# Peptides against a protein of PDB entry 6IDX, part 9

Target 1, 380 residues: chain A of PDB entry 6IDX
Amino acid sequence: KELAKLSADVTFATEFINMDGIIVLTRLVESGTKLLSHYSEMLAFTLTAFLELMDHGIVSWDMVSITFIKQIAGYVSQPMVDVSILQRSLAILESMVLNSQSLYQKIAEEITVGQLISHLQVSNQEIQTYAIALINALFLKAPEDKRQDMANAFAQKHLRSIILNHVIRGNRPIKTEMAHQLYVLQVLTFNLLEERMMTKMDPNDQAQRDIIFELRRIAFDAESDPSNAPGSGTEKRKAMYTKDYKMLGFTNHINPAMDFTQTPPGMLALDNMLYLAKVHQDTYIRIVLENSSREDKHECPFGRSAIELTKMLCEILQVGELPNEGRNDYHPMFFTHDRAFEELFGICIQLLNKTWKEMRATAEDFNKVMQVVREQITRA

## One batch from the design tools (peptide; aimed at target 1 E94)

Design b1_p9_8_s3 (made by RFdiffusion4, then SolubleMPNN; from b1_p9_8 with A1G R7K)
Fold by OpenDDE base, seed 1:
Structure b1_p9_8_s3 (fold): chain B 380 residues (1-380), chain A 9 residues (1-9)
Amino acid sequence: as target 1 above (380 residues)
Amino acid sequence: GSLKPTKLP
């Protein structure tokens, strides 16, 4: 107990570490010997002292044995562990994952996100916070392939549901530490969009062209029986498509694929447009047709607006940036929707279209509309 | 007059 308190002092920590004291603490954990009176209390203080000593950065986390890692992981994976031991074990695992890629690999073999989700179903917000912190650490340090798998897994849908029901909708106010971990989880999840945000459209890729064609089809052909495609020559069809792409509000009416060659937002803008068109078809068609029928130069260019809005949302959400330790602002909507970014886009594109109408904007006012919309989104 | 942006509900 006194060792745990003294271990917070850097002078004491330095001397204790120089006397191989930290090695003694690790061996106590490794032994697993439950024969001591007050073992659980002693272990809780041992783990506290170990954390406080390691937090000084004097000793590398790579000094720990595989036996130590297995014992700590065992305290997290076993159902009947003392809350004080569990809390410290979660914190130790978090620090191990954050500080060593070698330790991350070992820990990722010993524990699952599913086991950590069980610690979110408790009434103790401190345990919930450390469980999310460890999930965030594992997610941050995962290789890109595994990170995408983790995000797409049923475990993430379940994680969001559990966080929503047991943390956000809990009868207790969210503490700053929990709000920070929710923010971190949000940032790490939105950072998976970075690849798409930085992917340029290939104007020669037929599959990508087919998506743009599908956007046109949904907007303009949804009521037209495909049988009535007039057999008029290929040139009249090309001229028709150029008109349709103009009505869709693309900058390049001849080859809309060129509008997606700028990164950011690259292909992510096309993904958002396709999501809107498929999931919120009535909203998409309404936005496109309301603007395509205008002859007064007050048309809101949907294609251009969708691209610039996607870019703006990436900037607001800091896509591709690491989480900041000083931030605790999270969006509850992130935990209510599987595709929260695309749903946010769908809300914001309607806001943009409304704001454009209210401002009686023309193409010359585009940047002013975007500035007003940015202020509206960031104040909400 | 600059119409105050209505808060999204």
Scores: peptide ipSAE 0.009, ipTM 0.526, DockQ to the pose 0.018
OpenDDE base, seeds 2, 3, 4, 5: peptide ipSAE 0.008, 0.000, 0.009, 0.007; ipTM 0.506, 0.440, 0.551, 0.451

Design b1_p9_8_s4 (made by RFdiffusion4, then SolubleMPNN; from b1_p9_8, 4 letters changed)
Fold by OpenDDE base, seed 5:
Parts: sequence; structure tokens; C-alpha cells
Structure b1_p9_8_s4 (fold): chain B 380 residues (1-380), chain A 9 residues (1-9)
Amino acid sequence: as target 1 above (380 residues)
Amino acid sequence: GSLSPLKLP
């Protein structure tokens, strides 16, 4: 107990570390000897002293043994551990993950997100905070392949549901520390969109062109029996498609693929458009047809609007940015749906279309409409 | 004022 208090002092820490004191603390953890009276209290103070000593940055985190890591991971994975030990063990694992890529690899083998999710189902907000902090650390330090796996995993759906039900909708006020960890998790989750945001469409890629053709098909052929494709010559078909791409509101109505060569938002805009067209087909068709029937220059160009809205949403959500210290602004809605970004896009494109109509906008007003929509989205 | 889409419950 006294050691844990003194370990916060840098002068004491330096002297104690120089006397191999930290090695003694690590050996106490490694021994796992439950034979002592008050073992849990002694262990809690040992872990506190260890963390405080390591926080001085005098000793590399790589000094810890595999046995030490396994013991700490064991305190997180085992049920019925003392809350004080669990808190400190989560904090130690977070620090290990953040400070050493080699320790990250070892910890990621010993601990699953599923085990950490169990610590979110408790009434203790401090435990919940440390569990999310460790999830965030693992997410931040994961290789790109593993980050995508963490994103696609059933673990994320379950994680979001548990955070929503046990943290956000909990009977307790969200503390600043928890709000920060929820913000960090949100930022790290949106950073998974960065690859698609920075992916340029290849205008020569047939598979990507087939997606644009599918957008056209959903908008204009949804009522047409596929059998009645009139055998009109290749030129009439090309001219028809150019008209349809103009009605879809692409800037390049001859080759819409060119509209997706700019990054950001690159292919992410096409992903949002395809999601809207497939998941919210009636909304998509309505937006397209309402604007395709207008000959009054008050048509809202859907294709251009979808691209610029996707870019704007990436800017608002800070896609590709690292989480900042001291920020606590998280959006509960992103924990309500698996495809929350695409659902937000679907809400915002309807808002844009409404705002365009209310402003009686023309193509010249495009930037003004986008600014009004930005203000509507970012209003407190 | 219309609630921000980001503040929808």
C-alpha cells in the first residue's frame, strides 16, 4: 500500500527501479501463489505499484515475461476476480498494447473481444470504461487485416448491442472517461471506411461499371420484365444509358465511373449509393424519379449529391483521423445499427433532397445547399 | 428545429 503510493513519485520510482524493485513486483505476479492471507489486497497493491512505476517510462514494457502477461490476462478472463484486481489488470493490458507491438501480438492471442464484452455487462462503470479502453487499444494497434476482421466479426454486433443497452441506455450518467472511450471507439470504427474512401474507381473495371449499371437498373427497370429488353441496336442502348445516367444526376453522364475517380470519397460513395438502392429501394427510386421527371432546372442531381454528401460525412465523422485526447463527443445512433454510416447517408440524402426542394435550388446553388445540410447535420 | 440526424435516438 505504501509502495503503491510512493511509486507515483519519479525520484522514488527511479531509485526503486535501479534496485531491481520492479523485477520483484513482476515475480510476485508470476508466482500466482494464492496461499497468503489477504492475497487479493496484496496483489491489487502490487499491480498498482507496477503500473505507477511503468508509467514513468524508465523501463520498457518489453521487460515483462510471457508468464506475467498470462497471469494478467488470466485475471481478465477468469470469472469472480476481485474488482480491484480486474481494473488494474485491464489498465496494465491497455498500457502493454499501447506501448509495445510485440506485447500486442501476445495479448491478442491470450484475450478475445468476447471476454472483454463480458466486462461490459456489469454495473461498474469503471470496469466498463477499462474494458472499452482495452478494446480500443487492441483496435488501434491491430494490423489492417485484423482490424477488418474485428469490424466484420459477430463480436462487433454484440459489442455495439451491449454498449447500447448496458452503457449508453444504462441507469447511470455517462462519466467523462467513458464518453471519451466511446468517442475513441467511434473514431476507430469510422477509420475502417478510409480504404474505400481513398479507393479510386477504375473506369475500365467492368465489375465496378456493373455496379453503376445496377443503380440504373434498380431506378428505371424495376417495373420492367427482364424479358422485354428491346433488341434495339448497341448505339440506341448507349444513348438510352447516357440519358439514364443524366437522370441519375451524374456529372459525367457519358461515363459515370469518372465521378468516382476523385478521392475522397472514391468508391465509398458508390458503396453508399448501392446500399441505399438495395436496402432502401423505395426511397432510392423515389428520390431518383422525383428529380428525373423535372424539366424546370430544379432537379437535385442524385449522383453528384451522393458523392459530395459522402465526402461531407467523412469530414464530419473525421474518417482517417486519429482520436484526440479530451474529446468526448460520441453519437449513440452509431451503436444502433451495423451499417450505421450507410443508414446515416440514407437519412442525410433525404434531408439534402428536402432542403434542395425547400430552397428551390438549381445546380448553381449546389454548394449553398451542401452548406445548409452540413449545418443541419452538425447542429448541437 | 429539425433534430440533427446525428442526434436521432
Scores: peptide ipSAE 0.167, ipTM 0.837, DockQ to the pose 0.028
OpenDDE base, seeds 1, 2, 3, 4: peptide ipSAE 0.156, 0.164, 0.165, 0.168; ipTM 0.833, 0.836, 0.838, 0.840; seeds 1, 3, 4 fail the geometry check

## One batch from the design tools (peptide; aimed at target 1 Q87 N99 A133 E177)

Design b1_p10_1 (made by RFdiffusion4)
Pose (drawn by RFdiffusion4):
Structure b1_p10_1 (pose): chain A 370 residues (1-223, 234-380), chain P 10 residues (1-10)
Amino acid sequence: KELAKLSADVTFATEFINMDGIIVLTRLVESGTKLLSHYSEMLAFTLTAFLELMDHGIVSWDMVSITFIKQIAGYVSQPMVDVSILQRSLAILESMVLNSQSLYQKIAEEITVGQLISHLQVSNQEIQTYAIALINALFLKAPEDKRQDMANAFAQKHLRSIILNHVIRGNRPIKTEMAHQLYVLQVLTFNLLEERMMTKMDPNDQAQRDIIFELRRIAFDAETEKRKAMYTKDYKMLGFTNHINPAMDFTQTPPGMLALDNMLYLAKVHQDTYIRIVLENSSREDKHECPFGRSAIELTKMLCEILQVGELPNEGRNDYHPMFFTHDRAFEELFGICIQLLNKTWKEMRATAEDFNKVMQVVREQITRA
Amino acid sequence: SLKLAPLKIP
């Protein structure tokens, strides 16, 4: 108990650390008997002292043994133990992950997605905060080529709805540190879109060109003389600036292939809305048609700007958009809603092709005021 | 009481 008190003082901590005092603590956790059952109070003070001593930055986090790591991960992976032990265990794992790529790799193997998510279902906001913090730390430290798989795994175990039901709509008001972790989670989540946003279409890749052909087919085949007239104009009546080679329009980064993903999502998941938008504007040879392809690409870019896809998380922000915690595919759903808004605004303005940038500005103002 | 670890961003 006394050690847990004094260890926050750097003057004391240095003295204790210079006698390998941290090893006394790690050895106790690694091999001490009956710690959770008979000595949980002592164990809580031990973990408090350990974290306080390590927070002075005198020694590297890489000093910790695999045995110590496994024991701390064990306290998290178990059917919940004492709240004080769990809070400090989650905190120790977060610090290990943030401070070392090697520790991240070992910890990622010792804890499951389901075990971490289950700790969000406790009524204690600090336990919830550290659980989300550990999840955020794993995302921050995951290799670029592994982060997407991790997101899918957390999504399949309902991380989003558990946060919505147990944190956002929970009984306890969200305090500043929890709000900060929700902000960081949202920033990391939006940043999963960044690679596709910056990926150019290869116009010479037939498989990619066939995706655009399929987009056009879904809409034009819902319309016979009128259908023929649409196809003679290649992709003009689908609204692409490059009428003959729309794949070139997807070399603009941002939004790149993310725009294509959004269009395909709208066509497949919301086929009626996609067909309505395209057919209301595919036979319009007055200058008043709303160009789908051009509008979708620019809207995708606008949404990426509004939502700050690619921005790094920082210490000063605690903001988040709660509606993104209500749908697994909220970004794509937002695209669909905004493309309908864009078409409504276009009609309200009796807009022509020359008005394209003005309409996009009004849409930007609509979205950002909402 | 505990504090959260700070963000470490490249």

Design b1_p10_1_s1 (made by RFdiffusion4, then SolubleMPNN; from b1_p10_1 with A5S K8V)
Fold by OpenDDE base, seed 5:
Structure b1_p10_1_s1 (fold): chain B 380 residues (1-380), chain A 10 residues (1-10)
Amino acid sequence: as target 1 above (380 residues)
Amino acid sequence: SLKLSPLVIP
């Protein structure tokens, strides 16, 4: 008890570490000896003292043994662990992951996100906070390939559902610390979009061009019997498609693929358009056809608007940026859907189209419309 | 009105 309290003092910590005191604490954990009647209380204070001593940054986290890591991971994976031990064990693992890539690898082998998810189902918000903090640390330190796997895993859907049901919709007010961890998780989740945001379309890639062609097909050919595709010569077909791409509101009517060569938002804008066209087809067709039938120069250029909106959403959500320690603003909506970004895009593109009509905008007003839409999104 | 209303932190 006294050691745990004194370990917060840097002067004491320095002297204690110089006397190899931290090695004694690590050995106590490594021994796993449940022989003492007050073992749980003693262990909780030992882990507190260890954490406080390590937080001074005097000793490298790489000093810990694999046996120590396994013991700490064991306290997190066991169903009947004292709350105080569990909290400190989660905090120690978080610190290990954050401070050492070598420890991250070892911990990622010993602990699954599924095990951490089980700690979110408890009524103790502090345990929930430390569990999310460790998930966030693992997500932050994961190599890009593993981050994508973590994102695509059924574990993430389950994680979001559990966070929504047990944390966000819990009967207790969300504390600042939990709100911060939810913010961090949100930021790290949106950072998975960075690759697509920075991926340039190859205008010569036929597969990517076929996606743009599919957008055209969904908008204009959905009601046209394929039998009445007139056998019009190759030139009439090119002219027809150029007109269709103009009606879709692409800047480059001849080769819309050129509109996706700018990064950000690169291919992420095309992903959003395709998602809208496939998942919200009626909304997509309505937006496109409403603007394609206008000869009054008040047409909203869907393609251009979708690209710039995707870029704007990436800026608002700070895609590719590290989470800020001072922020605790999270959006519950992002925990409700697997494809929350694309759903947000689908809402915002409708807002943009509405705002465009209300403003009686022309192509010259494009930047003004985008500014108004930005204000509407950021105030919501 | 597509109220972005659910983004309001209560």
Scores: peptide ipSAE 0.016, ipTM 0.525, DockQ to the pose 0.024
OpenDDE base, seeds 1, 2, 3, 4: peptide ipSAE 0.017, 0.012, 0.016, 0.008; ipTM 0.527, 0.511, 0.527, 0.513; seeds 1, 3 fail the geometry check

Design b1_p10_1_s2 (made by RFdiffusion4, then SolubleMPNN; from b1_p10_1 with A5P K8V)
Fold by OpenDDE base, seed 5:
Structure b1_p10_1_s2 (fold): chain B 380 residues (1-380), chain A 10 residues (1-10)
Amino acid sequence: as target 1 above (380 residues)
Amino acid sequence: SLKLPPLVIP
């Protein structure tokens, strides 16, 4: 107990470390000896002292043994662990993950996100906070391949559902520390969009061009029996498609694929457009047809608007940026849906289309409309 | 009016 208190002092820590004191603490954890009547209390203070000593940055986290890691991971994975031990074990694992890639690899083998999700189902907000903090650390330090695995829709759905039901909708006010961890989790989740945001469309890729063609088909051919496509020559079809791409509001009416070569938002804009067209087909068709039937120069260019809106949303959500330690602004909406970004896009594109009409905008007003929409999104 | 769902839980 006194050691745990004194370990916060850098002078004491330096002297204690010089006396190999940390090695003694690690060996106490590694031994796993439950022989003492006050083992849980002693262990809690041992873990506190260890964490406080390591927080001085005098000793490398790489000094810890695999046995130590297994013991700490064991305290997190066991169902009946003292809350004080669990809390400190989560904090130690977080620190290990954050400070050492080699320790991350070892920890990622010993614990699962599923085990950490179980600690979110408790009423103790401190435990919930440290569990999310460790999940965030694992997400942050995961290599890209493993980060995608962690992003698996099922694990993410379950995590989001548990957070929503047990943290956000909990009977207790959310503390600043929890709000920060929810913010971090949100940022890290949106950073999974970075790859698509930075992926340029290949104008020569037929599969990618077929997606643009599908957008056209959904907008204009949904009521047309495919049998009545007049056998009019290849040139007339090309001219029709160019007209359709103009009506869709692409900047490049001849080759809309060129509009997706700019990064950001690259292919992510096309993903959003396709999602809207497939999941919210009535909304998509309404937006496209309402603007396509206008001859008054007040048409909202859907394709251009979708691209610039996707870029704007990426900027607002800080896609590809590291979480800021001073922020605690999380959006509960992002925990309610699996495809929260695409759903947000679907809401915001309708807002954009409405704002365009209300402003009686023309193509020259495009940037002004986008600025108004940005203000509306950021004030919500 | 597509009210953005309140981002702030009341």
Scores: peptide ipSAE 0.021, ipTM 0.490, DockQ to the pose 0.023
OpenDDE base, seeds 1, 2, 3, 4: peptide ipSAE 0.007, 0.008, 0.013, 0.012; ipTM 0.418, 0.545, 0.461, 0.549; seed 4 fails the geometry check

Design b1_p10_1_s3 (made by RFdiffusion4, then SolubleMPNN; from b1_p10_1, 3 letters changed)
Fold by OpenDDE base, seed 2:
Structure b1_p10_1_s3 (fold): chain B 380 residues (1-380), chain A 10 residues (1-10)
Amino acid sequence: as target 1 above (380 residues)
Amino acid sequence: SLKLPKLVIP
């Protein structure tokens, strides 16, 4: 207990480390010897002293043995461990993952995300916070293949459901530390959109062009079978399509594919538009037709708005950026929807369309409308 | 649900 307090002092820590004191602490953990009187209390203080000593950055995390890692991972995987030992073990594993790629590899072999999810199903918010922090650390440090495995629909859905039910809908106020970890998890998950955000449309790819044509079909020919789309339009059909793409609010009315060649948001904007058109068809058709029937110069250009909104949402969600220390703003909707980004887009595009109408905006007001919409989204 | 704040038109 006294050692744990003194270990917070850098001068004491330096002297203690120079006397091989940290090795003694690691050996106490490695021994696993439950025969000592007050073993659990002694172990809790040992783990506290170890953390405090390591937080000074004097000793490399790579100094720890595989036996030490297995003991700490064992305290996290065992169902009947003292809460104080569990909390410190989660914190040690988090620090190991964050500070050493070698330790990450070893820890990822010893523990599963499923075992960590079990620690979310408790009433102790401190345990929940450290469990999410360790999940976030593992997600951050995972190679791309393992990140995709962690991000699979089943694991993510289960994790989101548990967080929603046991953390967000819990009977206790969410503390700042938990809110930060929820923010981090959100940022790390939305960073998986970076590939699509940075993917340029190929104007020569027929499958990608067919998506743009499908957007036109759903808006103007909703009862038409997509199989009857004649590839080579006559000159009259080309003129018709140009008119339709203008009514859809694309910047390039002749070749809308060109609007998706700029990154960000690249193909991610087209993904959002297609999702809206397929999943929220009535909303999509309403937005397009309300603006396509206007002759008063107050039409909201859907295509341009969808692209710029997708870009704005990527900026707000910090897609491609590391989580910021001190941020704690998370969207509860992230935990309620499997396609949270596309659903957020669907809500925000309706907000944009409403804001455009209320402002009586013209095409010249576009940037002003987008600024107002940004403020509305960021204050939510 | 993201309760988008009521539109305050500036």
Scores: peptide ipSAE 0.011, ipTM 0.501, DockQ to the pose 0.022
OpenDDE base, seeds 1, 3, 4, 5: peptide ipSAE 0.006, 0.007, 0.007, 0.007; ipTM 0.490, 0.524, 0.546, 0.511

Design b1_p10_2 (made by RFdiffusion4)
Pose (drawn by RFdiffusion4):
Structure b1_p10_2 (pose): chain A 370 residues (1-223, 234-380), chain P 10 residues (1-10)
Amino acid sequence: KELAKLSADVTFATEFINMDGIIVLTRLVESGTKLLSHYSEMLAFTLTAFLELMDHGIVSWDMVSITFIKQIAGYVSQPMVDVSILQRSLAILESMVLNSQSLYQKIAEEITVGQLISHLQVSNQEIQTYAIALINALFLKAPEDKRQDMANAFAQKHLRSIILNHVIRGNRPIKTEMAHQLYVLQVLTFNLLEERMMTKMDPNDQAQRDIIFELRRIAFDAETEKRKAMYTKDYKMLGFTNHINPAMDFTQTPPGMLALDNMLYLAKVHQDTYIRIVLENSSREDKHECPFGRSAIELTKMLCEILQVGELPNEGRNDYHPMFFTHDRAFEELFGICIQLLNKTWKEMRATAEDFNKVMQVVREQITRA
Amino acid sequence: SLRPIQFPDL
């Protein structure tokens, strides 16, 4: 108890650390008997002292043994133990992950997605905060080529709805540190879109060109003389600036292939809305048609700008958009809503092709005022 | 008691 009190003082901590005092603590955790059952109070003070001593930055986090790591991960992976032990265990794992790629790799193997998510279901906000912090730390430290798989795994176990039901709509008001972790989680989530945003279409890749052909087919085949007239104009009546080679329009980065993903999502998941928008504007040879392809690409870019896809998380922000915690595919759903808004605003303005940038500005103002 | 969550070094 006394050690936990004094270890926050650097003057004391240095003296204790210079006698390998941290090893006394790690050895006790590694091999001490009946720690959770008979000595939980002692164990809580031990973990408090350990974390206070390590927070002085005198020694590397890489000093910790695999045995110590496994024991701390064990306290998190178990059917919940004492709250004080769990809080400090989650905190120790978060610090290990943030401070070492090697420790991240070992910890990622010792804890499951389900075990971490289950700790969000406790009524204690600090336990919830550290659980989300550990999840955020795993995302921050995951290799670029593994982060997407991790996101899918957390999604399949319902991380989003658990946060919505147990944190955002929970009884306890969200305090500043939890709000900060929700902000970080949202930033990391949006940043999963960044690679596709910056990926250009290969116009010479037939498989990618066939995706655009499929998009056009879904809409034009819902319309016979009128259908033929649409196809004679290649992709003009689908609204692409490059009428003959729309794949070239997807070389603009941002939004790149993310725009294509959004269009395909709208066509497949919301086929009636996609067909309505395209057919209201595919036989219009007055200058008043709303160009779908051009509008979708620019809207995708605008949404990326508004939502700050690609921005790094920082210490100063605690903001988040709560509606993104209500749908597994909230970004794509937002695209669909905004493309309908864009078409409504276009018609309200009796807009022509020359008005394209003015309409996009009004849409930007509508979205950002909402 | 417990100190605040560590902010990451990016």

Design b1_p10_2_s1 (made by RFdiffusion4, then SolubleMPNN; from b1_p10_2, 4 letters changed)
Fold by OpenDDE base, seed 5:
Structure b1_p10_2_s1 (fold): chain B 380 residues (1-380), chain A 10 residues (1-10)
Amino acid sequence: as target 1 above (380 residues)
Amino acid sequence: SLRPLRLPKL
């Protein structure tokens, strides 16, 4: 207890470390010897002292043994551990993951996000906060392949449902620390969109062109069987498609693929459009047809609007940016939907289309409409 | 850089 308190002092820490004192603490954890009276209390203070000593940055985190990591991971994976030990063990694992890529690799082999989910189902908001903090650390430090796997695990209804039901809808007000961890989790998850946001459409990629053709089909040929392969179109059919792409509000109505060559938002805009067209087909068709039947220059260019809105949402959500310290603004919608970004896009594109009508906008007012829509989204 | 959650000072 006294050691744990004194370990917060840098002078004491320096002297204690110079006496190999930290090695003694690590060996106490490594031994796992439960035979001592008050073992849990002693261990909680040992882990506190270890954290406080390591927080001075005098000793490299890489000094810890695999046995130490396994013991700490064991305290997190066991269902019946003292809350004080669990909290400190989560904090140690978080610190190890954040400070060392080599420790991240070892920890990622010993613990799973599924094990950490169990610590979210408790009424203790501190344990929940440390569990999310460790999840965030693992997600931040994951290589790209594992990061996508973690995202897919987060995209599992289970984790989101647990966060929603046990954290966000919990019987206690969300503390600043928890709100920060929820913000961090949101930012890290939306950062997975960066690849698609920075992916340029290849105008020569037939599969990508077929998506644009599918957008046209859903809007204008919804009753026609997809079996009409695009191959044998007479010059009249090509001219028809150019008209349809104009009615869809593409800037390049001859070759709509060119509208997706700009990054950001690149292919992410096309993904959003396709999601809207497939999942919210009635909404998509309504938006397109309302603007395709207008000859009054008050048509909202859906294609252009979808691209610029996707870019705006990426800017608002700070896609590609690291989480900022002191921010705690999270969107509950992120925890309610499997495809939260695309659902947000679907809400915002309807808002844009409504705002365009209310403003009686023309193509010249496009930037003004986008500015009003930005204000509406950021105040919501 | 994300900072680890600090334990409350005892």
Scores: peptide ipSAE 0.064, ipTM 0.768, DockQ to the pose 0.129
OpenDDE base, seeds 1, 2, 3, 4: peptide ipSAE 0.021, 0.021, 0.009, 0.016; ipTM 0.554, 0.609, 0.618, 0.631

Design b1_p10_2_s2 (made by RFdiffusion4, then SolubleMPNN; from b1_p10_2, 5 letters changed)
Fold by OpenDDE base, seed 4:
Structure b1_p10_2_s2 (fold): chain B 380 residues (1-380), chain A 10 residues (1-10)
Amino acid sequence: as target 1 above (380 residues)
Amino acid sequence: SMRPLRLPKL
């Protein structure tokens, strides 16, 4: 207990480390020996002293043994561990993951996000915070393949549901530390969109062009059997498509694929449009047809608007940026839907279309409308 | 419910 308090002092820490004191603490954890009458209390103070000593940065985290890692991971993965031990064990694992890629690999073999989710189902917000912090650390340090797997896994859906039900909708105010960890989780999850945001459309890729054609089909030919392969278009059909792409509000009416060659937002804008068209078909058709039937130059160009809105949402959500330590702003909607970004896009495109109408905007007012919409989104 | 902000006068 006194050691744990004194370990916060850098002078004491330096001398204690020089005396191999950390090695003694690690061996106490490694031994796992429950033979002491106050083992749990002793262990909690040992783990506290270990953390405080390591936080001075004098000793590399890579000094820890596999046995030590397994013991700490065991305190997190086992049911009915003392809360004080669990909290410190989560913090130790977080620090290990953050400070060493070698330790990340070892820890990722010993624990799963599913095991950490169990610690979110408790009423203790400190435990919940450290559990999310460790999830965030694992997510941050994961290789891109594993990060995508973590995001796509049942664990992410379940994690969002558990966070929503036990943290956000909990009977307790969310502390700043928890709000920060929720923000970090949100940023790290939206950073998975970076690849698509930076992916240029290939105008020669037929599969990508078929998506644009599908957007046209859904808007103007929703009752037509999809079996009409796009390949047999006579010159009259090509001329018809140019008209339809104009009505869709693409900038390049002849080759809409060119509108997706700029990054950001690249292909991510097309993904959002396709999601809207398939999942919210009535909303999509309404937006397109309402603007396509206007003869007054007050048409809202859907295609251009969707691209610029996608870019704007990426900027607002800091896609491709590292989490900022000073930020704690999280969007509760992120935890309510699996496709939260695309749903946000679907809400915001309706807001944009409404705002355009209310402003009586023309194509010349496009940037002014986008500025107003940005202010509406950022204040919501 | 995004409250419609007062549109700036164009």
Scores: peptide ipSAE 0.021, ipTM 0.644, DockQ to the pose 0.017
OpenDDE base, seeds 1, 2, 3, 5: peptide ipSAE 0.016, 0.013, 0.007, 0.012; ipTM 0.625, 0.629, 0.535, 0.601

